# Ledger of designs, part 225: peptides against a protein of PDB entry 6TME

Target 1, 324 residues: chain A of PDB entry 6TME
Amino acid sequence: NRLKRAYIALQAWKKAFYSDPFNTAANWVGPDVCSYKGVFCAPALDDPSVLVVAGIDLNHADIAGYLPPELGLLTDVALFHVNSNRFCGVIPKSLSKLTLMYEFDVSNNRFVGPFPTVALSWPSLKFLDIRYNDFEGKLPPEIFDKDLDAIFLNNNRFESTIPETIGKSTASVVTFAHNKFSGCIPKTIGQMKNLNEIVFIGNNLSGCLPNEIGSLNNVTVFDASSNGFVGSLPSTLSGLANVEQMDFSYNKFTGFVTDNICKLPKLSNFTFSYNFFNGEAQSCVPGSSQEKQFDDTSNCLQNRPNQKSAKECLPVVSRPVDCS
Target 2, 324 residues: chain A of PDB entry 6TME as posed
Amino acid sequence: NRLKRAYIALQAWKKAFYSDPFNTAANWVGPDVCSYKGVFCAPALDDPSVLVVAGIDLNHADIFGYLPPELGLLTDVALFHVNSNRFCGVIPKSLSKLTLMYEFDVSNNRFVGPFPTVALSWPSLKFLDIRYNDFEGKLPPEIFDKDLDAIFLNNNRFESTIPETIGKSTASVVTFAHNKFSGCIPKTIGQMKNLNEIVFIGNNLSGCLPNEIGSLNNVTVFDASSNGFVGSLPSTLSGLANVEQMDFSYNKFTGFVTDNICKLPKLSNFTFSYNFFNGEAQSCVPGSSQEKQFDDTSNCLQNRPNQKSAKECLPVVSRPVDCS

## One batch from the design tools (peptide; made by RFdiffusion4, then SolubleMPNN)

Design b2_p23_1_s1 (from b2_p23_1, 12 letters changed)
Fold by OpenDDE base, seed 2:
Structure b2_p23_1_s1 (fold): chain B 324 residues (1-324), chain A 23 residues (1-23)
Amino acid sequence: as target 1 above (324 residues)
Amino acid sequence: LSYQKPQWMLELEAAMKKIAALY
């Protein structure tokens, strides 16, 4: 009986709670698991006459505890949303039995260990949110081989380089922000045909921006702020026909910010502050447009306010990195 | 007391049908 397996799993999970401040699991009593708060049943796909546990929603429950291996008995779960809790430990490998997993949200918890490779075993996964945890180590390249719509990795402890497989991703949104990623952005990034939003904020990324970024025709948000990027902005950024929000602040960029970038047709906000740019087009000047917001603060620009001193600029501007 | 289903659960049947179409 599928509901009997679900009962075993849910009772094991209730026993794994250290704290339930809102008494979310108070009604988790008896065999009627479909009446449990945060447990949702639906007709099974293989037999519509059979009711199964198809979804979990424990979002914002502030529950402290861990995920026990018995959760692998929830074989009919397609939606698993447990964000904004205090769950700790690792994601159980037994969740590989949840072959219908479609949306997996464990964000805003206290999960630790390597990337949860069990997520790679789910053939139908479309949404992966593991942000705001303590996941560490390398990102497996295989994550981008999956047909995901959204990948949230931000605010973790991930290290190493971004996999070159990123170009295979069909995701519309990918976040890398606030990790320890290093190295260059892969040139394969330009192959992300469905990409709308990508965020690299606050990593150890370095090198030149790849020219292939200009191939991201559907991107509306591109944030590469707070990294170690060098060289000039690629001239191919003029190809970002749909970009609305662009941030390159807090890097080591040099050279000239071109008219072709600042005149992008849908650009609403372009921040390039806290770099070493030595020139900008008139279209890039803050206040030059009512429709566009620019920030050129703390560069090496002539005749602009709030710029770096000549002493700070000269060592960097006199030795530009050639990215060609 | 029947808890109100979240919006995502109201769409679950549609999502499940989409998953079934992948097999």
Scores: peptide ipSAE 0.030, ipTM 0.616, DockQ to the pose 0.059
Fold by OpenDDE base, seed 4:
Structure b2_p23_1_s1 (fold): chain B 324 residues (1-324), chain A 23 residues (1-23)
Amino acid sequence: as target 1 above (324 residues)
Amino acid sequence: LSYQKPQWMLELEAAMKKIAALY
């Protein structure tokens, strides 16, 4: 039966624990898997008279170990939450058998290897959290073809460019932060119709910001800080009618920070420090508003405190990158 | 990065936990 398969899987997993400091699996004894700590049973979708393991929650258990292939026997699991542990190794391909997977959270672990392509096999996946691991290599473009609501990729070792398929994403939240992504932000970004929050912080991204960012009418958080972006801020950023948090700090931007950006109706915080901006509108000046916070530190602004020297500014400001 | 799950996801998780508690 389904619970017998779950028993085999859970016992294999218990054997794969190197350390269980909170004794989370101490009660993982006997066939009654539904009584196991962190195991949640529910009536099966195909037969309400049958009880199945529908969820795993081992969040914050500080468990050291790995995910054994026998976890593929948990075929009824829709929620798999194992964040804030010390699980290592790779995500087993056998998890492809978990066709009901809806939320997959393996964040804050020690997983390694390439992007877990098994996540692409789950037809009903809505939430993918793999942040704070050691995943590496290229991001598969197919990730954005999925009907995901949230994609957390931050604090990994991902490399290469952001796929052009990003524009197909239905996600409201996407994080790329603290990886090794390079190249430009794809112009297709403007097609992300459900996007609320996107974070690029701390990558090797470069080039000009695409004008299509201004099409992100529902975005509330846009963070592109700590990259290698160049050129002026797109004038189309005036289209960000719902942006609350915007960060362009620690880049190589030039030009003038315009009034139409700083007067965005829902803008709460706008950080554009540590660039080479040579002018700003009065509405962009820190302290100009009680409702908005600005940071213009370490630019090439005249008559502002904490700016770069003329020696630092002149070589960059005199050679503006044309983004046209 | 303190990103929170959408409220609907939290509600689903809570619902699943409640169902599990009935057994």
Scores: peptide ipSAE 0.044, ipTM 0.733, DockQ to the pose 0.270
Fold by OpenDDE base, seed 5:
Structure b2_p23_1_s1 (fold): chain B 324 residues (1-324), chain A 23 residues (1-23)
Amino acid sequence: as target 1 above (324 residues)
Amino acid sequence: LSYQKPQWMLELEAAMKKIAALY
């Protein structure tokens, strides 16, 4: 009986709660698991006459505890949403039995250990949110071989390079922000055919931006702020026909911010502050447009307010990194 | 980060309707 297995799993999970401030699991009593708060039942895909546990929603429950291995008995679960709790430990490997997993959201918890490779075992996974945890180590290249729509990795402890396989990703949204990712952005990034939003904020990324970024025709948000990027902005950025939000602030960029970038047709916000740019087109000047917001603060620009001193600029501007 | 999931993924009830079509 599938509901009996679900009962065993849910009772094991209730026992794994250290704190339930909102008494979310107070009604988790008895065999009627479909009445449990945060448990959603639906007809089974293989037999519509059988009711199964198809979804879990414990978002914002502030529950402290861990995920016990018995959760692997929830074999019919396609939606697992447990964000904004205080769950700790690792994602159990027994979740590999949840072959219908479609959306997995464990964001804003206290999970630790390496990337949860069990997520790679789910053939139908479309949404992966593991942000705001303490996951560490290398990002497995295989994550981008998955047919995912969204990948949220931000606010963790990942410290690898970004895998070259990123170009294989079908995701519309990918976040790397606030990790320890290092190295260059792979040139294969331009192959991300469905990409709308990508965020690299607050990593240890370095090198030149790849020219292939300009191939991201569907990107609306591109944020590479708070890294160690060097060189000039690629001229191919003029190809970002749909970019609305672009941020290159807090890097080590040099050269000239061109008219072709600042006149991008959908651009609403372009922040390139806290770099070493030594020139900008008139179209890039803050206040030059009512439709676009620019920030050129703390560069090496002439006749602009709030710029770096000549002492700070000269050593960097005089020795620009050649990205060619 | 203020970045959120796509709207169609935010609504569990809406997503539950898609479960029947996953197979």
Scores: peptide ipSAE 0.039, ipTM 0.702, DockQ to the pose 0.097
Fold by OpenDDE base, seed 3:
Order: C-alpha cells, then structure tokens, then sequence
Structure b2_p23_1_s1 (fold): chain B 324 residues (1-324), chain A 23 residues (1-23)
C-alpha cells in the first residue's frame, strides 16, 4: 500500500524534527496522510484509482531537523519543496527511489557534504534548487547532461573548476554565484542553446573570458562580477543581441571597452567598474544614454571621476594579458 | 535573477494542490 509507505516515511520525518515553531506537523497524526499540512495527494500515474503522495511543500516552516532515510518510501513524489527551513545533515541516498522527482527545492537550509549525487539519479528532474546551503567539493560533470531548466547552486561551498560539460546543458538559468569555483570559464559555454541567465558572481574564477560567450544569443543576464578574470573583453560580445544585464565589475580586466559592446540593442545595465580598463567608447560613458545605465567607476580611464591612481594602474596596464 | 517557472509548471503545481484539496 503506497499510502501506508507514505505514512511510515512522514512519521519518521516528524520524529526527525528538532523544532517546529509554527506547529506545521501538528496534524501529522493517523493514517490519513493526505490531510497532513504540506502533503499533497494525487491519483497515481500508473493507476488513477490509487491515491498517492505526489508533493511536499514545507516552504518557510522554519523547521529544524534532518531528512531521514525513510523518505525514500515516498516513491510517488514529483514535487519536493522544503526551502527556508533549518534542515541539516545530508540528502539521503534513499531518495533515489523517487524516480518521478521533477522539482527539488532544498534551498535556504543547513545541508552539508558533497553535491547530492542522488539528484543525478532522477531521470525527469527539471528544477534543482540547492542554493543557500553548505554543500562542498566538486560539481559533478553529469549535472549538465540532465535536461534541467533551472540549476541554482549559489551560496554554497563548491570548489574546483566548472565542468566542460556545461555546454551540454539545456538550462535557461544557471547560478554559480558565491561559491569557491576556480579556473577558467569553459569554451563550451557557447553551446548552451537555451541559456537566458547565468551568474558567476563572487568566485575564484580566472583567466580570459572565452570568445564563445558571444554565441549566447538568447542570454538576457550575464554576470561575471567579483572574480579574477584578466585580459580584454572579447570582441565577440557584440553577438549578445538580447543581453539586458551585464556585469564584469570587480575583476582584473584591461584594455578598451568598445562601442560594439555598449551599443548592444537590448542592453539596459552594463557595469564594468573596479577593473583596469584604460579606455572606453563615448557610448559607454555613464549618462551618455537615457535608456542605458553604465558604471565605469574605479578603472584606469582618463578624464573620468573616481578612477584608480596612476600608481595603481601602471603596473597592470603596462603588462596587459594577451588572450589571443 | 528574473527567472520565472514556466507557466505549465506553475499550472501543474496548482493542479496538484487543487486535487489534494478534494481529499
């Protein structure tokens, strides 16, 4: 009996709660699991006459506890939303039995350990949100082989390089922000055919930006701020026909910011502050457009306010990194 | 971030909640 298995799982989970400030699980009593607050039942896909637990929504419940292995008995769950709680520990491997998993949101919790590789076992997964946790180590390359629409990884402890497999991703949004990723952005990034938004903010990424970024014709948001990128901006960025928000601030970029970038047709905000740019086109000057916002603060620009001193600029500008 | 879940996904979520309300 599927509901009997669900009862066992949910009672084990209630027992794993250390604190339930809003008494969310107060009605989690008895065999009628479909009446439980935050538990959603639906007819089974394989037998419409059978009612099963198809979804969990415990968002914003401030529950402290852990995910027990008995959650693997919830084999019919397609939606698992438990964000903004205080769940700790690791994601149980037993969740591999949840083969219908479609949306997995464990964001804003206290999860630790390596990337939850159990997410790779879900063949139908479309939405993965693990942001604002303490996940660490390498990102598995296989994550980008999955047909995900959204991949939220930001505000964790992930390290090492971004996998070359990123180009295989069909995701519309990917966030790497506020981790410990290092190395270069893979050249394969230009192969991300469905990409709309990508953020690299606040990592240890370095090297030159790959020219292949210019192939991202559907990207609306590209943020590479607060890293260690060097060299000039790729001329191929002129190909970003739909970019609206672009941020390269807080890097070590050099060279000239061109008209071809600042005149992008959909560009609304372009921030390139806190770099070592030594020139900009007139179209890049803050206040030059009513439709576009620019920030050129703290570069090596002549005749602009709030720039770095010659002493700060000279050592970097005189030794430009050749990305060719 | 301006990402929005696809409308069909939101409809699926809503449908699941409606069905659950019947029980």
Amino acid sequence: as target 1 above (324 residues)
Amino acid sequence: LSYQKPQWMLELEAAMKKIAALY
Scores: peptide ipSAE 0.307, ipTM 0.848, DockQ to the pose 0.345; fails the geometry check

Design b2_p23_1_s2 (from b2_p23_1, 12 letters changed)
Fold by OpenDDE base, seed 5:
Structure b2_p23_1_s2 (fold): chain B 324 residues (1-324), chain A 23 residues (1-23)
Amino acid sequence: as target 1 above (324 residues)
Amino acid sequence: MSYEKPQWLLELEKKMKELAAKY
């Protein structure tokens, strides 16, 4: 019986709670698992006459505990939303049995260990949110071979380079922000055909921006702020026909910010502050447009307010990195 | 997010939202 297996799983999970401050699992008593708070039943896909546990929603429950291996008995779960709790430990490998998994949200918890490779076993997964945890180590390149729409990795402890397989991703949203990613952005990034939003904020990324970024015709948000990027902005950024929000602040960029970038047709906000730019087009000057916002603060620009000193600028501007 | 969800999943999400609103 599928509900009997669900009962075993849910009772094992209740036993794995260290604290339930809102008494969310107080009604998790007896065989009627479909009455449990945060447990949602639906007709099974293979037999509509059979009721199964299809969804879990424990968002914002502030539950402390861990995910026991018995959760692998919830084989009919397609939606697993447990964000904003205090769950710790690792994601159980037994969740590989949840072959209907469509949305997996474990964000804002205390999970640790390597990337949860069990997520790669789910054939129908579209939404992966593991942000605001303590996941560490390398990102498996196979994540971008998945037909995901959303990949939230931000605010973790991931390190190493971004996999070159990123260009295979069908995701519309990818966040790398606030990790320890290093190296260059892969040139394959320009192959992300469905990309709308990509965020690299607050990593250890370095090198030149690849010219292939300009191929991201559907991107509306591009944030590469708070990294170690060097060289000039690629001239190919003029190809970002749909970009609305663009941030390159807090890097080591040099050179000239061109009209072709600042006149992008959908651009509403462009922040390039806290770099070493030594020139900007008139179209990039803050206040030059009523429709666009610019920030040129703390660069090496002449006749602009709030710029770096000559002492700070000269050592960097005099030795520009050639990205060719 | 612009992916098309299966009808059964949309119904599940609707049910989940309706039940969550009771709390």
Scores: peptide ipSAE 0.336, ipTM 0.842, DockQ to the pose 0.384
Fold by OpenDDE base, seed 3:
Structure b2_p23_1_s2 (fold): chain B 324 residues (1-324), chain A 23 residues (1-23)
Amino acid sequence: as target 1 above (324 residues)
Amino acid sequence: MSYEKPQWLLELEKKMKELAAKY
């Protein structure tokens, strides 16, 4: 009986709670699991006459505890939303039995260990949110082989390089922000045909930006701020016909910011502050447009306010990195 | 206490039925 298995799983989970400040699991008593707060039943796909646990929503419950292996008995769960809790430990490998998993949100918790590779075993997964945890180590390349719509990895402890398989991703939104990723952005990034938003903020990324970024014609948000990028901005960025928000601030970029970038047709905000740019087109000057906002603060620009000193600029500007 | 099904679950049920019809 599927509901009997669900009862075993949910009672094991209740026992794994160290604190339930809102008494969310207070009604988790008896065999009627479909009446449990945060538990949602639906007709089974294989037998519409049978009710199964299809969804979990414990968002914002501030529950302290862990995920017990008995959660693998929830084999009919397609939505698992447990964000904004204090769950700790690792994601159980037993969740591989949840073959209907469509959305998995464990964001804003205290999970630790490597990337939860059990997420790669779910054939129907479309949404993965593991942000605001303590996940660490390398990102598995296989994450981008999955047909995901959104991938949220930000605010973790992930390290190493971004996999070249990123170009295979069908995701519209990908966040890498506030990790420890290093190396270059892969050239394969230009193959992300469905990409609308990508965020690299606050990593240890370096090298030149790949020219292939200019092939991302559907991108509306591109944020590469707070990294170690060098060289000039690629001229191919003129191909970003739909970009609205672009941020390159807090890097080591050099060279000239061109008209072709600042005149992008849908550009609303372009931040390139805290770099070593030595020139900008008139179209890039803050206040030059009513429709576009620019920030050129703390560069090596002549006749602009709030720029770096000649002493800070000269060592970098005199030795530009050639990305050609 | 009967809790109303959230809209996301109703949408999921629809998507799941559509997927099941393809297989």
Scores: peptide ipSAE 0.231, ipTM 0.725, DockQ to the pose 0.059
Fold by OpenDDE base, seed 1:
Structure b2_p23_1_s2 (fold): chain B 324 residues (1-324), chain A 23 residues (1-23)
Amino acid sequence: as target 1 above (324 residues)
Amino acid sequence: MSYEKPQWLLELEKKMKELAAKY
């Protein structure tokens, strides 16, 4: 009986709660699991006459505890939303039995350990949100072989390089922000044909931006701020026909910010502050357009306010990194 | 998000939202 298995799982989970400040699980009593707060039943896909636990929503419950292995008995769960809690420990490998998983949101918790490789076992996963946790180590390359639409990795402890398999991703949104990723952005990034938003903020990424970024025709948001990128902006960025928000601030970029970038047709905000740019086109000047916002603060620009001193600029500008 | 959700999933999401709004 599927509901009996669900009962075992949910009772095990209730026992794994250290604190339930809103008494969310107060009604988690008895065999009628479909009446449990945050538990949602639906007809089974294989038998419409059978009710199964298809969704969990414990978002914003501030529950402290862990995910017990018995959660693997929730084999019919397609939506697992437990964000904004205080769940700790690791994601149980037993969740590999949840073969209908479409959306997995464990964001804003206290999960630790390596990337939850159990997420790779879900054949139908479209939404993966593990942001705002303490996940660490390398990102498995296989994550980008998944037919995901959204991959939220931001605000964790992930390290090492971004896998070259990123170009295989079908995701529309990917966030790497506020991790410890290092190395270069893979050239394969230009193969992400469905990409709308990508965020690299606040990592240890370095090197030159790959020219292949200019192939991201569907990108509306590109944020590479707060890294260690060097060299000039790729001229191929003129190919970002749909970019609305672009941020390269807080890097070590040099060279000239071109008219072709600042005149991108859908560009609404372009921030390139806190770099070592030594020139910009007139179209890049803040206030040059009513439709576009620019920030050129703290560069090596002549005749612009709030620029770096010649002493700060000269050592960097005189030794530009060639990205060719 | 750009992916198309199955109808049963849309119904589930709707149910979840409706019930969540009661709390």
Scores: peptide ipSAE 0.349, ipTM 0.852, DockQ to the pose 0.289
Fold by OpenDDE base, seed 2:
Structure b2_p23_1_s2 (fold): chain B 324 residues (1-324), chain A 23 residues (1-23)
Amino acid sequence: as target 1 above (324 residues)
Amino acid sequence: MSYEKPQWLLELEKKMKELAAKY
């Protein structure tokens, strides 16, 4: 009986709670698991006459505890939303039995250990949110071989380079922000045909931006701020026909910010502050447009306010990195 | 107390049925 297995799993989970401030699991008593707060039943896909636990929603419950291995008995769960809790430990490998998993949100918890490779075992996974945890180590390249729509990795402890497999991703949204990723952005990034939003904020990324970024025709948000990027902005960025928000601030970029970038047709906000740019087109000047916002603060620009000193600029500007 | 199914689950149920019909 599927509901009996669900009962075993949910009772094991209730026992794994250290604190339930809102008494969310207070009604988790008896065999009627479909009446449990945050537990949602639906007809099974293979037998519509059978009710199964199809969804868990414990978002914002502030529950402290861990995920016990018995959660692997919830084999019919397609939605697992447990964000904004205080769950700790690792994601159980037993969750590999949840073959219907479609959305997995464990964001804003206290999970630790390596990337939860169990997520790679789910054939139907579309949404993966593991942000605001303490996951560490390398990102598995195989994550981008998954037919994911959303990949939220931000605010973790991930290290190493971004996998070259990123170009295989069908995701519309990918966040890398506030990790310890290093190295260059892979040139394969330009192959992300469905990409709308990508965020690299606050990593240790370096090198030149790949020219292939200009192939991201559907991107609306591109944020590469707070990294160690060098060289000039790729001229191919003129190909970003749908970009609305672009941020390159807090890097080591040099060269000239071109008219072709600042005149992008849907560009609403372009921040390139806190770099070493030595020139900008008139179309890039803050206040030059009513429709577009620009920030050129703390560069090496002539005749602009709030720029770096000549002493700070000269060592960097005189040694431009060639990205060719 | 019967908790109402969240909208996201209803949408998922629809998607899952559509997927099951394709395979």
Scores: peptide ipSAE 0.251, ipTM 0.728, DockQ to the pose 0.060

